# Designs tried in a protein design run: peptides against a protein of PDB entry 3WG5. Part 243

Target 1, 218 residues: chain A of PDB entry 3WG5
Amino acid sequence: LAKNIVYVAQIKGQITSYTYDQFDRYITIAEQDNAEAIIIELDTPGGRADAMMNIVQRIQQSKIPVIIYVYPPGASAASAGTYIALGSHLIAMAPGTSIGACRPILGYSQNGSIIEAPPKITNYFIAYIKSLAQESGRNATIAEEFITKDLSLTPEEALKYGVIEVVARDINELLKKSNGMKTKIPVNGRYVTLNFTNVEVRYLAPSFKDKLISYITD
Target 2, 218 residues: chain A of PDB entry 3WG5 as posed
Amino acid sequence: LAKNIVYVAQIKGQITSYTYDQFDRYITIAEQDNAEAIIIELDTPGGRADAMMNIVQRIQQSKIPVIIYVYPPGASAASAGTYIALGSHLIAMAPGTSIGACRPILGYSQNGSIIEAPPAITNYFIAYIKSLAQESGRNATIAEEFITKDLSLTPEEALKYGVIEVVARDINELLKKSNGMKTKIPVNGRYVTLNFTNVEVRYLAPSFKDKLISYITD

## One batch from the design tools (peptide; made by RFdiffusion4, then SolubleMPNN)

Design b2_p24_8_s1 (from b2_p24_8, 11 letters changed)
Fold by OpenDDE base, seed 2:
Structure b2_p24_8_s1 (fold): chain B 218 residues (1-218), chain C 218 residues (1-218), chain A 24 residues (1-24)
Amino acid sequence: as target 1 above (218 residues)
Amino acid sequence: as target 1 above (218 residues)
Amino acid sequence: MTVTGVLEPITFPDLTEKVLEARK
């Protein structure tokens, strides 16, 4: 019996245009192989808003479910990572991870201090993040507070508040717990019930380019 | 039975003189073919006020209904995009999109900070945006607050407040929901009832020039 | 009221170039 394939790939570091390329590559591979889903192990402190928004769009345009998994322990979906997660078909977190802290900034001054975003920008992203939450049936109030209160949550808190769908220690537990769940946003216009009963897990390695860029940015 | 044609085209990125050319080209094509309407999938973070005003005029001079559709999910009709939408015959938004944040600025300083527009300019655009809202029978108070409060809204909020007319997930849902609606501004001096019961959807691709410019600006 | 066109360049900020980074 042909096993359904679930791809797993890692995205780590700052969210940039390169990160977009990683998402695009990974999702494209999974789409081409008609995978049941792709799980993106995400660990990010944040990054660029433009890249983030493009990534969200790419996820939402995916022909297959994209599961964001904040992993491994100690990882975060911080700032831009939270937006990406909220834009995905399913969010999972491993114990010992965090999500939130989504207030936008303009950058850093020469002294390393944060240059605050004007209210216009902050309000834009409040609307944006609320929209992502509402569309995905997640807690829009908490999503807003990720910005307005710089809120960060544990997996247990995030689950409790309806920000995420799964707390799982590893890929196997994630697959088990998410089996039979409906995607929080549609895939090709339809909400999909995940079927992980007979799946083969395939890990996607970073490309050489991915490794090189990660090496340069680390 | 001859199917009515609805054109769909995408406009993405900053609002510039080039964006005007895109609007002009797309609307002209639709006019020439006596389309029932053209839907512009709009995704913009803002841009130039002069280009925006020209685009609004071009839309209002259209011989056919121009529907602004903030699409896909994650897209925005931010800043200049809101003005354009408010100047159109019908506004739709996909879930996960945003509209608003319309306060004008003079530009950015070398340090990346916003150079504020003087009150005179701000007041001008308050009057302008209110006029667009009033003319289209949309919420002029909220339109003003897009400037005075830097307000940004979700599709649901925008619909609730009477800023937009339709929330739709895709083109098919948009056509279904907007069928039988009257345009919010006149077409050739008359308010038009949209008829999407027997339509052929034609997608307009960006011209080579459009692609090239997008490539250069990305 | 004939709103005379503002001669000064007016822009609406590109919100996408902003940075979303967690406070370390």
Scores: peptide ipSAE 0.035, ipTM 0.261, DockQ to the pose 0.130; fails the geometry check
Fold by OpenDDE base, seed 3:
Structure b2_p24_8_s1 (fold): chain B 218 residues (1-218), chain C 218 residues (1-218), chain A 24 residues (1-24)
Amino acid sequence: as target 1 above (218 residues)
Amino acid sequence: as target 1 above (218 residues)
Amino acid sequence: MTVTGVLEPITFPDLTEKVLEARK
């Protein structure tokens, strides 16, 4: 039985292997406690594709619903963050946040210019992002355009187009609005109806290691 | 005029954006001092392709020769390290080291299994690695096979096949053997004959930041 | 420098066990 507990944790910064570790740790804690869900407050400019794919897989293997919440205002789920969101059980965004801009690149040249990915790589990720959207019942056309047009959307637009499920100002509003929603992907092979009635919200703090790494990479 | 100075710095670990910063810093220091060359003692199991490409570009834009030295015994220039080496002005290896294994991957799944890169991505890097080899007058066929066969070579094999230029036990032997060699790629648009007669060897220490990051990522 | 809006798609194998463990 799921406890009437919802965990909230923050992941901020570039998507790296370390970010995977954070996801894994946070989700594991919530799983161990048989929480109703975990909300990940996500603020990322993007990052590594490998880490992203691992994170997506970790979310999909979660024993509890993982809600990606683009928060606070000014935050983004840019690039890799969009993929992660699309791979999650529910997406929420705060007003003043953004999602999208998913064109893959190989890196930056010395002058800071983008090294473009070849079409073949781009096409791979088009297929991948569309798959995530389709599997979650979200707008695959827009997902594609996150790459092909480097599209970025506001929360309101994203909701309108069926990319996300909730616009919420804070955790309380998020819980209220998402209460009774079905997860967009299965949890343990089953779609789950979220129950956020009389829930305890528990905030997870970054580990010491998390703090240290964040301090260095900032 | 190049000073009779050769810098030596160590880069160890995964190839990341941080590794780029190290390369950039080290090369910049050596450039500022108008050194005859910088030797990078490289020991890497691989890493990120984007960082690798940036590093290659940084090396190619160097105002001084950059020598990649796979060192010490037991070290490797694996995967991304091979690309970096092939992009450099001269490659040396210590006995007991290795080079190769360059097949690109997308990452690792949750169970630690490799997520294979699609053929299109693999082909891109085949073309890329061959280009590096060709531009440097090194064995492009073997470079390709570093990917297609996931080939790894000993220093002796690599020398034999024309992948590298020097086998050396230490810095002194490296300097001795490479003295009078031409760089395999241009320095400032010109191929340079290395002059290691009466040179001062200066070792660069990791910065405080370098040490801290290394400590955290180890 | 954190560059916004970037997906870096390609990696090369990391033969270090520690990295493999971190991804498990």
Scores: peptide ipSAE 0.025, ipTM 0.249, DockQ to the pose 0.307; fails the geometry check
Fold by OpenDDE base, seed 1:
Structure b2_p24_8_s1 (fold): chain B 218 residues (1-218), chain C 218 residues (1-218), chain A 24 residues (1-24)
Amino acid sequence: as target 1 above (218 residues)
Amino acid sequence: as target 1 above (218 residues)
Amino acid sequence: MTVTGVLEPITFPDLTEKVLEARK
């Protein structure tokens, strides 16, 4: 029987192979405990596309709902973070956060200038992000514009345009507002109606490794 | 208003960039006519992974249900074909067909021997195929075994294991059996209940280009 | 340096050439 437990964990910084390990670890813990859901407080400027795609897959494979919460105020789900959000079961944003700016790049020159991706790569990610949006019943047109126009949105705009599901100031408000919502993608092949009545909130601490890497990448 | 029209088209041969064009063309036609669904009669030994992934994305982006029908008897959804099927809104198989054998390879040597993919690639596609299965509420364990054991299944086995939704001898039986079923992945963000009562079946002919390429690849 | 927006292209060069073919 699913426990009335909601896990909360934080993932901050660049999206890398290590970030995948964090997602995997956190989701696995919540799965093992048959949690009602896990909320990932996400703050990222972006990162590697390969890691991002792996994270999306890991979320999609989750046995429990994974809620991406762009938090705290001032945080962003930028670039790779937007893809991850769009691949999740529910997106929430805190006031004062942002989402978008998803144009792929090859990297940075020595002078800090962006090395542009070839059209083939850009087109691939356009298709990819649109797919994520459509699969989750979110605004695929805006998802495309995250790339083609390098668009970034406020929580209010993102909600209005149907990119995200919830604007919430904190975890408690998030739980209140998302209670009774259906997941935007399936959990084990089924859309799940979230039940956040009488839930115990459990916070997952970052591992020592998580702390160390976060420290190095900051 | 959705028309009570079902399109049927055939895609046969190796999965290539051209196969993507076929899928795109056929689905686009059916979308433009607001069809109830499109059935793709699929017979493929496999092909390119990149093309396969693009096709999966195109299916996921479809505004109408896309049914993959492994047809006719003797056909297969082998390798890349299995991925495509698992990415679709509904899978049907005719008696005497097969599905599976999804282990990625780098290619063939001059002597016809398989060049094995490195573990990194194999693991990537394991994650990918499991994701497709889970998103569609299909058997992810079997999906993994399509790679790890190079497993192939009969229609009866595939149905039993929850890989596919329908075994049907022909289009008419397929329509009958799938009527009232829910799509296994969303259409425009919603699971659709298929309505095949009083439908007009329209067959899409291959383009001249389609015929030419099919001839060259046979 | 917060590398914003760097989706390092998965140059699928390695994945794009991969053939998923059934063993004939």
Scores: peptide ipSAE 0.024, ipTM 0.200, DockQ to the pose 0.141; fails the geometry check
Fold by OpenDDE base, seed 5:
Structure b2_p24_8_s1 (fold): chain B 218 residues (1-218), chain C 218 residues (1-218), chain A 24 residues (1-24)
Amino acid sequence: as target 1 above (218 residues)
Amino acid sequence: as target 1 above (218 residues)
Amino acid sequence: MTVTGVLEPITFPDLTEKVLEARK
């Protein structure tokens, strides 16, 4: 029986327009091969809101399930990363990772202090993040508090509160635990039951372009 | 019977990108020789958060157990050092050392006063440090209080509260006490029982590069 | 200078745009 393929790719660093290109490339490859799913190993401190929103849209337009996996231990889906995760078909976290801290800012001053966003912007993103949570059947109250309280969660807390679906140490455990789960949002208009019973894991390496961009932005 | 090798290396000073390079080098050497473990004698007042997080990841990706040993007496695993310790396979402390004081800051003003981190950053690191503690089965409440209360502990307190695993005066006592202990986090996906029954201790000296960097940053 | 717990500010100066970044 032709093995179902699961792609795994890594996205690390700030969320930018280049990060969008990475998401788009990875998902497109997986779509072309009719993969069962793609797992994006995400480690981000955050980034640009515009890029984030585009990434969320790209995920939601995916022809296959996109799993955001906060990995490896020590990684985070912070700020923009949380939005991306909440916009995905399934969220997993490794132990030792974190999610949250989603208060928008305008930037950093020269002294490293935060330049606060005006209430209008904050309220916009409150509505946006709540919408993502609601659409995916995840905890919208906590999603709001990621902004209003600058809340961050451990994997165990996030799981407990219904923010994420899986805590897993590695890809194998993730596949095992998520096997038979339904996507939290539709794929091509329908909720998909993940089938990880007989899968081949294929790793996508960053392109030369991806590496170059990471080098410049990190 | 080919003696199991335990490497010992020292890391002293501020946690920076160069410190990451030291960790990476030391662990890589020990991995190449299929060592039973590497003990990192750590003495740090803290440092950069990005470097710290990368170091934690490097430790958790290690193919061999990485033991953080706060040594010698008078040393500390302060701030970033605490995170690194909590991310490791085993923590030991010598008498007269300390651990904790993990409240993040943006830096120091010209007058030496602390520039406070915004709540977003503080909460992020609370989640992060708790996650490290939880993953390793260490006291997550105390881990949080390292930030929220700026708590620092003696070795005896840290042991008592389940923050660390061993109090030892020297490497020999450490090896003796930790023999038969399981790693607090997995190595290559499995918890490893440390075997220090017939070990050769090999000391790794700092490279010339390491010495130069330490000279510049200290 | 004992830099305890200094998260060095990743200064992204020029982003006039909405930044959702948790400073690592």
Scores: peptide ipSAE 0.035, ipTM 0.239, DockQ to the pose 0.096; fails the geometry check

Design b2_p24_8_s2 (from b2_p24_8, 9 letters changed)
Fold by OpenDDE base, seed 4:
Structure b2_p24_8_s2 (fold): chain B 218 residues (1-218), chain C 218 residues (1-218), chain A 24 residues (1-24)
Amino acid sequence: as target 1 above (218 residues)
Amino acid sequence: as target 1 above (218 residues)
Amino acid sequence: MKVKGELYPITFPDETAAVAAARK
């Protein structure tokens, strides 16, 4: 029986326009092959809001389910990463990872202190993150608190509070646990039930460009 | 039976004089074809107040209903976008979008801090946005708070508070939900009941000029 | 090291007040 394909790709580092390009490339490849889903192993401290919003849009426009998997242990979906996760079809976290800390900032001063965003910007992102949570049937109160309290959660807490859907140690456990789950947002206008009973896992490698930019930004 | 036409066009990015040209072009095409309506898929972080006011005027002078649809998910009708929406014949939002944050600013300082508008300007825009809300039978108190509190809302909140008329996932759902609704402001001096029972959807593409400017401003 | 997540705001373009003054 022709095996359905699940793609797995890694996105690590700051969220930038280049990160958007990575998401776009990976999702496009998986779409072209009519994959059952793509799992993005995400590890980010955050980044640019514009790039983040574009990534969310790209995920939401995907023809296939996009699963954000905060992985490996020690990774985070911090700030922009949380928004990306909340904008995805399914969120998973590995033990020892974190999610949250979403307060927008304008940057860092010369002394390394945070330049706070004005209320206009903060309120914008509160509305935005709440909308992502509400759309996906996730905890909008916690999503707001990711900003207002700079809250960060463990996988167990995030699961408990209904921020994420799965805690999994590895891809195999993720596939097993997410099998039969419905996407938290629509795929092409329909909530999709994930079918991972007979799948082939294919790993996507970063392009040469991806490697180079990652190297420069690290 | 001759199908009535609904046009759909996308306007994304900063509100500028070029954005006005896009609105004008799209609405003009739809007017020339005696369309039942035009739906503008709007995604904007805001922009120039002058361009915004011109766009509002152009919408209000339209010979056909102009529906502002904050789309796709992740999009916003922020700042100038909110004014444009409030000046339109019908507002819809997709899940995962936002509206609001309308406080006028003079710009950003070198350190990225907002240069606040003087009270005179702020009060002008308060009066203006309230007038748009009142004229359209939308929540003028919330419209004011979009400025005074830099409030931003989710689609569900905006619907609940009477800021918008429709929450819809896509064009088909929008057409279905808005069928039989009256425009919130007049078309050629009359409130129009939208009829989307037997319509053909036609998508307008950006002109070459539109694409070029979008590319330069991105 | 708790990596404090950084979200850089989108630069909202200036709704320049100057236009409101010019229309009076």
Scores: peptide ipSAE 0.023, ipTM 0.257, DockQ to the pose 0.152
Fold by OpenDDE base, seed 1:
Structure b2_p24_8_s2 (fold): chain B 218 residues (1-218), chain C 218 residues (1-218), chain A 24 residues (1-24)
Amino acid sequence: as target 1 above (218 residues)
Amino acid sequence: as target 1 above (218 residues)
Amino acid sequence: MKVKGELYPITFPDETAAVAAARK
C-alpha cells in the first residue's frame, strides 16, 4: 500500500555526476518506501549535459512521482535545472525564483568568456528540450526560447505560459495545490493522480558524501 | 634573435580546463624566450571537448612552433589528444605509443557505460577533425576514421598514412629528424622551417598548481 | 566564479578511466 509519505530532499549547486548520484539515491529511498511522491527542492545555476540527461532519465524511470520544486526564494532552475524540471512529473516554483537560460555552451574560456556551442549542438538541445516539454504537456515554444532567446521566467510567467504547474511559497502550499493533480509524465506507464491527503512529510538529509562533494564543487 | 632554445614540457592525464592552463603557460614561456620551438610530451587518454578546442586554438595562435610528441612508450594521444596533435605544428610519436580513438561521447552512465553522442554532434567533430587534418596537410580520411571506426594507430602506421611527421625514440632523435622540416601549419601566418642545429634543450617543470591539479584529477 | 548555466555537452571516451577511478 502506498504510504501517505512524501519525501523532501534538497539538491543545490552545479549539476554533475555527483548530482546524479544524489538524485538516484533520493529517488531510490523514496521508491523503497513506496512514497506517494518525492519533492526535490532544486537550486542550480546549471551544469553538465551528460549528468542532466542521466538525471532526466532517472526521473523518467522513477517508480514514484518526482516533483521538482524550485526553492527557496532566490533559487533557480537555470540551464540544466530547467531540463530536469521539464523531465519531471510536476514542477513547482516558489515566488522569487527563476527558470530558463538553457542555451548550451561548450564551456568557458580562460578569461571566463562563453565558448559558443556549434549550431548542430544547439539544435540538438532545442529538439531535446522541446521533446521534454511535449512529453510532459508543457509549453514547447517557451522551452525552445529558453535556448534561442536565453529566456528566463518568473514563477508567475512560467505558470501563465504553461511551463510549470504550481506556484507555492512552501511545502505545505505545494502539497495543498498539487493534491489531486495528475503527473505530467507517466509513472510506470500510468499518469498518477497525486494524493497528499494527510501525508507525512519526511526530509532526507544529504549524506556525508553529498556534503563533501558539494564542498569540493562549490 | 631567436635563441637556439627548444623548450620541452610534459602534459599527462585528462584534458581539462586545467590542462589548457598548462598548455597556455608552457607556450607563453617559450614565446617570451623566443624559443625555436616547444615540444610538448603528451600522454592523454582524452578529456573535455571545450578544453581540447581551446588548446588547439592556443597552439594555432602560438608565436613559436608547437611540437606534440606522444611520449614515452606506452603513452597515447587518445581522443582529445589526437585533435590537439592534428592542430599542432608537428606531430611526433615514440615507438610503442598510440593515436586515435576520437569518437565523441556525451559522457558515462553511472555503471560506466558510454552515453553515445547524437549523430549531429558526431558529425560536427568529424568535420572539425577533418578540418584540422586538411589545414595541416595530414590524412583527413584517417582523421575521420578515428571517429567513425574508433581507429587507433601505431606510430609506424600513423607515419605511413601521413597522420604524423616523425617517429622518434627520444628528444634527441626527434630534434635530429625534425630539423629542416616545415611546420604543418603556419606560425604567425608563415610556415616555419625548424632549425634544431646546436640547440639548447630547456625542460619546463610543472608548477605547483599543475601538480596539485593533476593530483586532484588523477 | 559563479558558473552561469553551463551545459557542457561533449566529452571524449577515455575519460572513463578517471571517472571509474574516482568512483572507487
Scores: peptide ipSAE 0.032, ipTM 0.460, DockQ to the pose 0.312; fails the geometry check
Fold by OpenDDE base, seed 2:
Structure b2_p24_8_s2 (fold): chain B 218 residues (1-218), chain C 218 residues (1-218), chain A 24 residues (1-24)
Amino acid sequence: as target 1 above (218 residues)
Amino acid sequence: as target 1 above (218 residues)
Amino acid sequence: MKVKGELYPITFPDETAAVAAARK
């Protein structure tokens, strides 16, 4: 019996338009091969809000489940990463990772201090993040607090509070634990039950461009 | 029996004079074909107030119902988008979208800070947005708070508070839920009951010009 | 009276707070 394919790809670094391109490429490959799902190993300190929103839309438009996996240990889905995760079909975190800290900012002053976003912008993102949480059946109160309190959570806390669905040490444990779970948002208008019983894991490598940009931004 | 036609078109990005042209073109096509309605999938962070007011007028002058659908998930009818929605015959939102944040600004300073509008301008828009809400039988208090508190709402909140009429995941659900609803403002002087029982959905593509401008503004 | 104004809830580029924390 032909094995169902699960793709795994890594996205690391700041959320930018290039990050969108990575998401788009990875998801497209997985869609084309009718994969059971794609797991995105996410490690981000945050980034641009516009790119983040585009990524969320791209995930939500995916023809297959997109699982955000905050990985490896030591990684974070910080700020923009949290929004992306909340916009995905399933969130997992590895032990030793973090999620949250979502308060928007306008940028940095010359001295490196944060320029605070005006209430208008903050309120926009509060509504946005709450909507993502509500849509996915995740904890909207905590989602709001990711902004209002700049809250950051451990995997255990995030699981406990209903922000994420899985704590897993590695891809194999993730597949095992998420097997039989329903996606938290629809795929093509339907909630999908994940089937990881007989899957082949395929890793997607960064493109040359991906490598180059990562090299420049590091 | 000849199917009634419902047009669907997308408007994304900043509200500008070009956005007006898009609205005008889309609505005109739908009018010419005597469509049952046109659904505008709206995703906007806001834009120019003058263009917004023109768009509202164009919608109100439509010979057919114009439904504003904040779509896809992750989209917003922010700022100018809220005014446009409130000026329409029916508002729907997809899960994971937002509406509100309507406080007018004069622009941005060099440091990216918002230049606040003087009270005179703010009061003008308060009156304007309240009028849109009142005319459409929508919550004028909340409409005012979109400005005075820069309030942003989720679809569920917006529905609950009587700002919008429908929460729908997709066009099919929108059609189903809005079937039999009365327009919130008149069409040609009469409130129209939407009939989506036997409709053909036709998508309108952006013109070449639309694509080009979108490309330049991205 | 031509009311000139802009209605933007978001200033782009807009960054989320964690990017600032990572630069410290």
Scores: peptide ipSAE 0.024, ipTM 0.258, DockQ to the pose 0.091; fails the geometry check
Fold by OpenDDE base, seed 5:
Structure b2_p24_8_s2 (fold): chain B 218 residues (1-218), chain C 218 residues (1-218), chain A 24 residues (1-24)
Amino acid sequence: as target 1 above (218 residues)
Amino acid sequence: as target 1 above (218 residues)
Amino acid sequence: MKVKGELYPITFPDETAAVAAARK
């Protein structure tokens, strides 16, 4: 019986157009192989709004479930990372990770101070993040507070408040815990029950380009 | 008599944090050598708002005049590039270049369509670009229209409308035409008359890092 | 496709003052 395949890939660093390319490549590979799912190990402090929105859209257009896994311990899905997670089919976090802090900014001044976004920008992203939460059946109130209060949550808090679906220490625990869960958003127009019984885990390596970009942006 | 030194450096591509680093490095070098000015040959389609604002601030904090020169022919100071130019001590353009098209966007969708910025974002940048124009004694009405109409101008139009100060085919013509002009914003709290009599032009090469980033982002 | 002029906002967490510092 052909083993169900689950892909795992890592995305680390700032959310940029290159990050979009990584997501697109990884998801495409997994789609081509008719994988049961792809798990993206995510560690990001945030990044560009445009890239983030494109990534969310790419996830939502995926032919397979895309699971965001905030990993390893010490990682974060901060700012743009939170949006991406909320746009995914399932969110998992490892212990010692964080999610949230989604207040949009225009950037940093030379002195290191934040250049605040105007209220209109903030309100736009409030509406957007709430929509992601609502569409995925996640806590829209907390999603809003990720911006309005710049709230950050532990995995345990995020799980408790219905922001995420799984807390897992590693991929094996994630697969075990998420087995039988329904996706929080549709896959090809349908909510899918994840089947991680008798699965083969395949790790996707970053491309040379991915490595180079990471080296330069880090 | 120690020749007056003018530095020239090129910045090409998207406006990013790396672009800020380039500006900072180039200006710092020129400051250290007590240059009469630094000319930045700029060719950009735009980029990040945060980086742009930081660059503007860095220019305004410069101890020497920073001249933006949209060069070579075919280049543009589009979007973020326009803001940077408007934040500089003097703007020049080569024939066949363009300036403007400053409507902010959130990014591009996967189909290549623009994700429009909410009105509040647009209004913020309208206020910002107008302030830059006003502070530099440049045409604030046109600056606004760079956004509201997504206006782009030729060098001749930009000069005519008081957006820029010089049209020049090359560095030599730029130096000749700008000699005796006052900076459009203060240098160390004072408007400075440019003195390009008996000058030595020094070209700054991109750092290895700059070259690598350009290679990856192009 | 000619890269049309763009100006875009960014999202960062407050905790990443470190990232801002790293960009300096």
Scores: peptide ipSAE 0.024, ipTM 0.236, DockQ to the pose 0.310; fails the geometry check

